# Peptides against a protein of PDB entry 4HTP: the designs that were tried, part 219

Target 1, 231 residues: chain A of PDB entry 4HTP
Amino acid sequence: SQTVASHVPFADLCSTLERIQKSKGRAEKIRHFREFLDSWRKFHDALHKNHKDVTDSFYPAMRLILPQLERERMAYGIKETMLAKLYIELLNLPRDGKDALKLLNYRTPTGTHGDAGDFAMIAYFVLKPRCLQKGSLTIQQVNDLLDSIASNNSAKRKDLIKKSLLQLITQSSALEQKWLIRMIIKDLKLGVSQQTIFSVFHNDAAELHNVTTDLEKVCRQLHDPSVGLSD

## One batch from the design tools (peptide; made by RFdiffusion4, then SolubleMPNN)

Design b2_p29_3_s2 (from b2_p29_3, 16 letters changed)
Fold by OpenDDE base, seed 1:
Structure b2_p29_3_s2 (fold): chain B 231 residues (1-231), chain A 29 residues (1-29)
Amino acid sequence: as target 1 above (231 residues)
Amino acid sequence: SEELIEEVRRLLEEHPSSVLESVLKRLES
């Protein structure tokens, strides 16, 4: 069936997250998230016009924005060291070169940007001159590939994990990869709390999540901001 | 569908956004 996530580019989510991170105040951060959410809901209404049995929701995006709340998808089994090795191989970086050492020793202040300990930012600057300027993946395609990674991790199929990661990387810009890394590691560094994200999404979202611990149910049941839990 | 494309064009005129612009571009391709 048709979903909003199958039409929205992953690049648009990443651009929104980038604007949120760069914003200095809570109000500005909220504005950027609200603008993305409102656009999503407007397209949802257009896409599903005259359909009554719709299960589509904001869940595909929400699970990437709040990856620490993921309960459907199992663990990826991916850490910074694995990603570093993958990038060194993929980009054919010299092992003793500056960029390879930055990736492997990401916890040390080897960069001029003050990104010590933030692997995603270090990776971004290494990738920027070497990757496509614009990615081609939709939010649905990103989630499908992440599902594949989790499934193959459970099955201990390391070769297939690498294959799915390569598909993500080769079809993504440096900016998209920065955010993808943060989603996999489950630390977006947005500077806005989980409670704030829920409050902007729906007034009852935090309460429903506290009871169910089911992010999909929260997104589906509270899709309409004007309809509450008791309605 | 052409109907969906026209609806998204209308929405974009009323509510300019990068998301709707991107979606419209994909629908028209």
Scores: peptide ipSAE 0.641, ipTM 0.958, DockQ to the pose 0.859
Fold by OpenDDE base, seed 5:
Structure b2_p29_3_s2 (fold): chain B 231 residues (1-231), chain A 29 residues (1-29)
Amino acid sequence: as target 1 above (231 residues)
Amino acid sequence: SEELIEEVRRLLEEHPSSVLESVLKRLES
């Protein structure tokens, strides 16, 4: 099915998230999110111009921006230690080498960067000189791979989990992997609250989510910012 | 479709954004 998410590169979402994270102050963070959202909505209208009944919404992006609110996808069963071991293997890092030790001991400050405890940032610096400059995945493809990981975790198929993870990391830049890791661990560290994200998306979004706890329903029902819950 | 490509081009002219630019490039590829 043709969705907005099937056309939007995952790199564009990651670039937006990076801008939000680096922005100082709430207003600038909101601006970057709003710009991404507005572009998404404009493309949605163009893509579905001749189709009145579509289920497509901002949900594929929203579930990556607010991964702690995910209810459709089951647990990944992935922790930082698993990712560390995977990267060591994939990148063929010496086990006693500096980079391998950084990944394994991510909680201990080993460098001048105040990134202690942030595995994604540590991974980013290890990956930056070793990975593609630009990824090739769309937001839909990322979600499909994450669905596969969750499904295979439930089925206890470790080999298939590894396969999907390898597809994600081999088709992603270092920056994209940084954000992907944060999505999997469910901590984006954007410096903006959930309430703010909802308020920018739609005035009634927080209320509807509080009642339904269904992020897809929120995105679908409140797709149009001019149409409220009472309408 | 060519119609969609033209519409996205129009949108990009009116509202320049990296997202619309990326989508357009993908549609034209």
Scores: peptide ipSAE 0.649, ipTM 0.959, DockQ to the pose 0.859
Fold by OpenDDE base, seed 2:
Structure b2_p29_3_s2 (fold): chain B 231 residues (1-231), chain A 29 residues (1-29)
Amino acid sequence: as target 1 above (231 residues)
Amino acid sequence: SEELIEEVRRLLEEHPSSVLESVLKRLES
């Protein structure tokens, strides 16, 4: 069956995350998240009109927004050094060149943007002049590729991991890749707490997650903001 | 479906958002 995630571009999630990150105040950050969530729920209602007992929920997006709470998908086995080497290869960067060295030595301050230690930001600036302007992946497609990476990591199939990474990279803008990297590394740097995200999603979300530690259950059971945990 | 497209178009009019606009464009493609 069709899901909301199969229709929502990954680019739209990334744009929302970018707005949240750039917002200074908690209220503004919350507003951007709420707007995305409300749009998601509205489309869900339209997509599943006249259908009862659907399992579709905000989970495909939530697991990307709160990647540190991921319990279904196993470890990716991907570190910044692997990504650096992959980008050098894919972009045909001179190995002793400035951009290659920036990626490999991302922890060392370069004095350019103050991005020392933030691999995703360093990658963004390297990618921006070299990648397509708009990606084509949906949130579902991104999750499918991430599932593939995790599964193949468990199976020790490095070749297939690389294949899935290449699909993600070649079909994503620099901005989308910035956020994808942060999702893989599990540090979005949004400036809002997990508690805040849950509180905006549903009043009972934090409580249910504390009990179940199951993000999918939280999203599914509390899909309707007007229906409480005790109902 | 055309019905879904029309519903999303209606939603977009009532609740302008980049997400709904993007979804609508994909549905119409």
Scores: peptide ipSAE 0.650, ipTM 0.960, DockQ to the pose 0.854
Fold by OpenDDE base, seed 4:
Structure b2_p29_3_s2 (fold): chain B 231 residues (1-231), chain A 29 residues (1-29)
Amino acid sequence: as target 1 above (231 residues)
Amino acid sequence: SEELIEEVRRLLEEHPSSVLESVLKRLES
């Protein structure tokens, strides 16, 4: 489809999120997000240069950055325990092995990295030596797969949920999976507030979201940072 | 399109970013 998200690799979003998380200062975190956003907007303008009426926006990325604000997609029905079991199966990990136990008992400080309670970090270290160095999915493809998971969860189609999860996992690096897990669990741990993300996106974004609670509407109506709500 | 590729290439020169680089690579493939 003719969208920015269909061209932007999921890896680039994850790399940005990783940089944000690793940054200690608020200003540096903001800079990394702004750089990603600006690049997105620039490409949007190029992609849609001859198209005046487009619905494309930053929404495909924003809904992954602020997954707790997702309202279009229904619940995934996925918990850490399910993912742990899936990884154990997929990676053929010995059930009594160190890595399997780390995944299953992620709340217990059994590792050397001090990542107790953070399933995504536990998974990352298990996956790092076992997965691709670079994934192949676009942001659009990730969203399509997540949509499929949510839809199939609603329909109680467990086999199809597993199929989509496997597609996500097998086409993603360890780093991408770390962030994907956090998106599914809806806790990115970026160290930057929702309000900050909105403020960087558009000065009126927080206000519009407070009124509408519609993240897509926020992204579409405030796509241009120079055009405000009052204009 | 070739026009889009050239535009993205121009943008990348003016605004270096991993995103634009990745997009350009995909468009050229």
Scores: peptide ipSAE 0.646, ipTM 0.959, DockQ to the pose 0.863

Design b2_p29_3_s3 (from b2_p29_3, 15 letters changed)
Fold by OpenDDE base, seed 5:
Structure b2_p29_3_s3 (fold): chain B 231 residues (1-231), chain A 29 residues (1-29)
Amino acid sequence: as target 1 above (231 residues)
Amino acid sequence: MEELIEEVEKLLKESPSSVLKSVLERLKS
């Protein structure tokens, strides 16, 4: 059966995350997240109108928004240095060139943007003039590719890891890649706490997660904001 | 599929959303 995640573009999640990051106040950050979540739930109801007891939930999006809570997917084995080398190769950047050096020396402030230590931001500026304006991946496809990376890392298949990364990169905009990098590194820098994300999702979400440590169970059991744990 | 498209169009009319618009575009493609 089709899932909500199979229909929602990854670009829309990234645009939401970008708006959250750029927002200064907690209230505005919450508004952007709530709008995305409400749209997701509305589409879920439409998609599954004739199907009761579906396992589909917000989990595919939630695990990308809170990647530090991921327990199903194993480690990617990907660090900033690996991504830097990959981008230099894929973009055919001169090794001694300005952009290659920016990626490799991402911890050293070399520019006026103050992006020292944020590899994703450095990558964004290198990618912006070189990548597609609009990506084509859905949230489901992104998760499938990330699952492949984790599985192949466990199996020590470096060639297949590279293949999946190439697929992600070639089908994503610079903005989408910025957020994808942050998801892989597990640091989104949204400026909103995990507790806030859970509280917006469902009043009982933080409590259920504290007990189960299972993000999928949280998303499935508390899919309806009007139905509590005691119901 | 047509029923789903109509429902999403209705939802979009009632509550404008970039996500719903994107989903609708994909459903029509």
Scores: peptide ipSAE 0.666, ipTM 0.962, DockQ to the pose 0.858
Fold by OpenDDE base, seed 2:
Structure b2_p29_3_s3 (fold): chain B 231 residues (1-231), chain A 29 residues (1-29)
Amino acid sequence: as target 1 above (231 residues)
Amino acid sequence: MEELIEEVEKLLKESPSSVLKSVLERLKS
């Protein structure tokens, strides 16, 4: 079945997240999220114009925006150290070189940017001169790869985990990888609360999530902002 | 597919969006 997520580039989500992060005020952050959400809903209506009762929803995007609320996907088993080693290998970085050491010692302030402890930002600067300018993955493809990673982690298939990670990395820009890392680590650093995200999505979203703890159910049942829980 | 493209083009005219533009580009590809 056709889904909105199968058509929306992951790059567009990442660009939205980047705008949200860079925005200083709550109102600007909300605006950027709302614009993305509205575009998603408009395309959903167009895509499913002749089909009623579809199961498609904002869930594929929402679970990436609020990764700490993920309950369907099992743990990735991925830490910053694993990613650092993978990048050193993939980019053929000298092990004793400046960039390799930055990745491995990401918690130590070595740079002027104040990015100490933020592995994703450190990775971004290492990747920027070395990676594709534009990624090719859709939101659906990213979720499929993340599902694969989680499944293979549960099955202790380390080689398949590496394969999926390599696919994510090689098909993503530096900016997309920054956000992908944050999604995997489950810390987006957007500067906007979960409650704010829910409030923008739907007035009843926070309440429904508090009761069900089911993010997919929240996205499906409250897909239409004009239809409430009591309807 | 052609109908969907036309609908998205209409949406873009009414409400310019980078997301819709990207989607449209993919649909035409």
Scores: peptide ipSAE 0.667, ipTM 0.962, DockQ to the pose 0.855
Fold by OpenDDE base, seed 4:
Structure b2_p29_3_s3 (fold): chain B 231 residues (1-231), chain A 29 residues (1-29)
Amino acid sequence: as target 1 above (231 residues)
Amino acid sequence: MEELIEEVEKLLKESPSSVLKSVLERLKS
């Protein structure tokens, strides 16, 4: 069956996240998230107009926005050091060069941007002049690749992990990769709390999540903002 | 597919959004 996530570009999610991060006020951050969510719901209604009781929901996006709440896929087994080495290899960066050293020593303030400790930002600046301006992946495709990574990590198939990572990297812009890295590391640095994200999604979302700890269930049961838990 | 395209076009006219625009572009490709 068709899903909303199979049609929404990953780039659009990343652009939304970027706008949220750059926004200084809570209200503005909320607005950007709400606009994305509303668009998602509108398209959902259009896509599934003739189909009742679909399992499709905001879950594919929500699990990327709140990656620390992911419970379906297992651990990726990916750390910043692994990504650094991968990028050095893929981009053919000189190991003693400035960019390679920035990636490897991401905790040390070596740059003018004050990005020390934020590997994703360091990677972004290295990638920006070297990668696509716009990616081609949908949210569904990103999730499929992340599922593959987690599965292959569990199976200790390092070669297949690398393959999936390469697919993600080669089909993503620098901005998309910045956010992808943050999703994998499970730290988006949005400046908005989990509670706020849930409150914008649905009034009962935080409560349902506290009881179930199941993000997919939250997204499915509370897909309609007008239908509460008691309804 | 054509019906879906028309519906998304209508939605986009009523409420412009980058997401709906991107989706529409993909549906037409």
Scores: peptide ipSAE 0.669, ipTM 0.962, DockQ to the pose 0.862
Fold by OpenDDE base, seed 1:
Structure b2_p29_3_s3 (fold): chain B 231 residues (1-231), chain A 29 residues (1-29)
Amino acid sequence: as target 1 above (231 residues)
Amino acid sequence: MEELIEEVEKLLKESPSSVLKSVLERLKS
């Protein structure tokens, strides 16, 4: 069956996350998230019109927004050092060049923007002049590739992990890759708490997650903000 | 597909959204 995630561009999620991160106030951060969620729900209703028993939910997006709560996928086995080496190879960066050294020594304050310790931001500035202006991936395609990475990590197939990473990178803008890196490392730096994300999604979301620790169940059972756990 | 496009166009008119615009563009391609 068709899903909302198969139609929503990954670029739109990344643009929303970028707006949330740049917003200073809690209220403005919440507004940007709510606008994305409301659009998702509206399209869900249109896509599944006349279908009563659908399993489709906000889960494909939620698991990227709250990657630390992922329980379905196994570990990626990917760290900043691995990504640095991959980018140096893929972009054919001189090993002793400024950009390669920035990626490898991302913890040292060598950047003009004060991005020490934030590998994703360092990668963004290296990628910006070298990557596509707009990516082509949907949220579903991103999740499929991440599933492949986790599965191949479990199977110790490093060649196939690299293949999936290359597919993600070559079909993504610099901005999309910044957020993808943060999703893989499981640190989005949004400046808004998990509790706030759940509270905006549904009043009972935090409670259900505390009991089940199942993010998919939370998204499916509490898809309608007007229907509670007791209903 | 035509019915879905019409519904999304209606939604976009009522509530402008970058997400709905992007979805509509993909549906028409």
Scores: peptide ipSAE 0.661, ipTM 0.961, DockQ to the pose 0.854

Design b2_p29_3_s4 (from b2_p29_3, 15 letters changed)
Fold by OpenDDE base, seed 4:
Structure b2_p29_3_s4 (fold): chain B 231 residues (1-231), chain A 29 residues (1-29)
Amino acid sequence: as target 1 above (231 residues)
Amino acid sequence: KEELIEEVRKLLEEHPSSVLKSVLERLES
């Protein structure tokens, strides 16, 4: 079946996240998230106009925005060190070179950008001159690849994990990879709380999540902002 | 599909957004 996520580029989500992160005020951060969400809902209504009973929801995006609440997908088994090594290999970086050392020692302030301890930012600057300007992946495709990674991690299929990671990396811009890394590591650093995200999504979202701890259920049951839990 | 394209085009005109623009571009490709 057709889903909203199969039509929305991952780049658009990343651009939204970037705008949220760069925004200084809470109100501006909320505005950017709301605009993305509203667009999603509008397209959902158009896409499913003739279908009354659909399971499609904001869940594919929400699980990437709040990756720490992921319960469906198993652990990726991916850490910064693994990604560093992968990038060094993929980009053919000299092992003793500045960029390789930045990736491996991302916690040490070696760069001029002051991004010590933020692997995703370190990676971004290394990738920026070396990657595509715009990626080709949809949100659905990103989730499919992440599902594959988690499944293969559970199955201890390291080669298949690498394959899926390479697909993600080679089809993503530097900016998209920055956010993808943060999604995998489960730390987006948006500067907005989980509570705020839920509040913008639906007035009853935080309550439903507190009871169910099921992010998909929250997104599906509270898809319509005008329909509450008591309705 | 054509109906969906027209509907999204209309939505984009009424509510300009990067997401809707991107979706429309993909639908038209």
Scores: peptide ipSAE 0.675, ipTM 0.963, DockQ to the pose 0.867
Fold by OpenDDE base, seed 1:
Structure b2_p29_3_s4 (fold): chain B 231 residues (1-231), chain A 29 residues (1-29)
Amino acid sequence: as target 1 above (231 residues)
Amino acid sequence: KEELIEEVRKLLEEHPSSVLKSVLERLES
């Protein structure tokens, strides 16, 4: 069946997250998230017009925005050191070169951008002059690849994990990869709380999540902001 | 598909957004 996530580019989610991160105030951060969510819901209504019993929801996007709440997908088994080595290999970076050392020693301040300890930001600046300007992946395709990584990690198939990572990387811009890394590491650094995200999504979202711990159920049952948990 | 394209085009005119624009571009490609 057709889903909203199969039509929305991953680039649009990343651009929204970038705007949220750069916003100084809570109100501005909320505005950017609300605009993305409203657009998603409007397209959902158009896509599923005249269809009953639709199970499609905001879940494919929400699980990327709140990756620490993921319970369906198993652990990726990916750390910053693995990604550093992968990028050095893929980009054919000299091992003793400046960029390779930045990736491997990401915790050490390099003095240029103040990004010490933030691997995703360091990776972004290394990737920016070397990657495509625009990615081609949808949100659904990103989730499919992440599912593959988790499944292959559980099965201890390291080569297949690498294959899926390469597919993500080669079809993504530097900005998209920055956010993808943060999703995998489960730290988006948005400057907005989980409670705020839930409150903007639906008034009853935090309560339902506290009881079920099921992010998909929250997104599906509370898809309509005007229909409450008790309705 | 043509009906969906027209619906999204109308939505974009009423509510301009980067998401709807991107979706429309993909549908028309």
Scores: peptide ipSAE 0.671, ipTM 0.962, DockQ to the pose 0.861
Fold by OpenDDE base, seed 2:
Structure b2_p29_3_s4 (fold): chain B 231 residues (1-231), chain A 29 residues (1-29)
Amino acid sequence: as target 1 above (231 residues)
Amino acid sequence: KEELIEEVRKLLEEHPSSVLKSVLERLES
């Protein structure tokens, strides 16, 4: 069955996240998230117009927006150092060059952008002049690749982990990779709380999550903002 | 598929958004 996530480009989610991060006020951050969510729900209604009791929900996007709440997908086993080495290899960066050293020593201030300790931002600036301007992956495809990484990590299949990472990297823009890295590391730095995200999604979302700790269940049961838990 | 495309076009006209535009472009491709 077709899902909303199979049609929504990952680029659009990343652009939304970028707007949220750049927004100064809570209200503006909320507006950007709400606009994305509303568009998702509208398309869901169109896509499933003649189908009742679908299991499709906002979960594919929500699990990327709140990656720290992920319970279905196991650990990736990926750290910044691994990604740094992968980028150096993929981009054929000189190992003793400026960009390679920036990636490897991401915790040390380089004095350029004040991005010390933020590997995703350092990677972004290295990638920006070297990668695709627009990615081709959908949210579903990104989740499929992340599922593959987690499964192969559990199975200790490092070769297959690398394969999936390469697919993510080669089919994504610098901006998309910035956010993908943050999703893998589980720190988006949006400047908006988990509680705020839940409150915008549904009035009962925080309560249901506190009880169930199941993000998929929250997204599925509270898909309609007008239908509450007691309904 | 054609019905879905027309419905998304209508939605986009009523509620312009980057997401709906991107979805429409992919559906038409």
Scores: peptide ipSAE 0.678, ipTM 0.963, DockQ to the pose 0.862
Fold by OpenDDE base, seed 5:
Structure b2_p29_3_s4 (fold): chain B 231 residues (1-231), chain A 29 residues (1-29)
Amino acid sequence: as target 1 above (231 residues)
Amino acid sequence: KEELIEEVRKLLEEHPSSVLKSVLERLES
């Protein structure tokens, strides 16, 4: 079935997240998120015009923005060290080379950027000169691949996990991979709280989530900002 | 699909955004 997520490029979400991260003030961060959300809702209304009983919602994006609240997918079983090794292999980096060492020793400051401890940022700079300028994945496709990773992790199919990761990597820009890594590791570093994200999404979102802990339910029930929990 | 493209085009004219632009480009591809 056609969903909003099947039409929205993952690159657009990443660009929004990048703008949020770079924004200094809370108000500016909120503005960028609101603009993305409003565009999503407007397209939703157009896409599902005259359709009843639509289950489509902001959930595909929300679960990537608040990955710590993910309850549908099981654990990915992916850590920074695994990703480092994968990138070294994929990019054919010399094992004793500067870039390989940066990835493996991401916690130790080796550069002037002060990105120590942030694997995603270190990876970004390694990937920037080597990767596509623009990715091709939609938000739905990213979620499908992440579902595959989680499923295969549960099944202990390491080869299939690697396959899905390679698909993500080869079809993503350096910027998209930066954010994808942060989604997998579940630390976006946006500088805005979960409460703020919920408050912008819907006035009752935080309350409903506190009761249900179901992010999809929150997104579906509170899809319309004008319709409250008591309605 | 053509109707959807036209609706998104109108939305983009009224509310310019990178997301709507990207969606429109994908729909037209």
Scores: peptide ipSAE 0.680, ipTM 0.964, DockQ to the pose 0.853

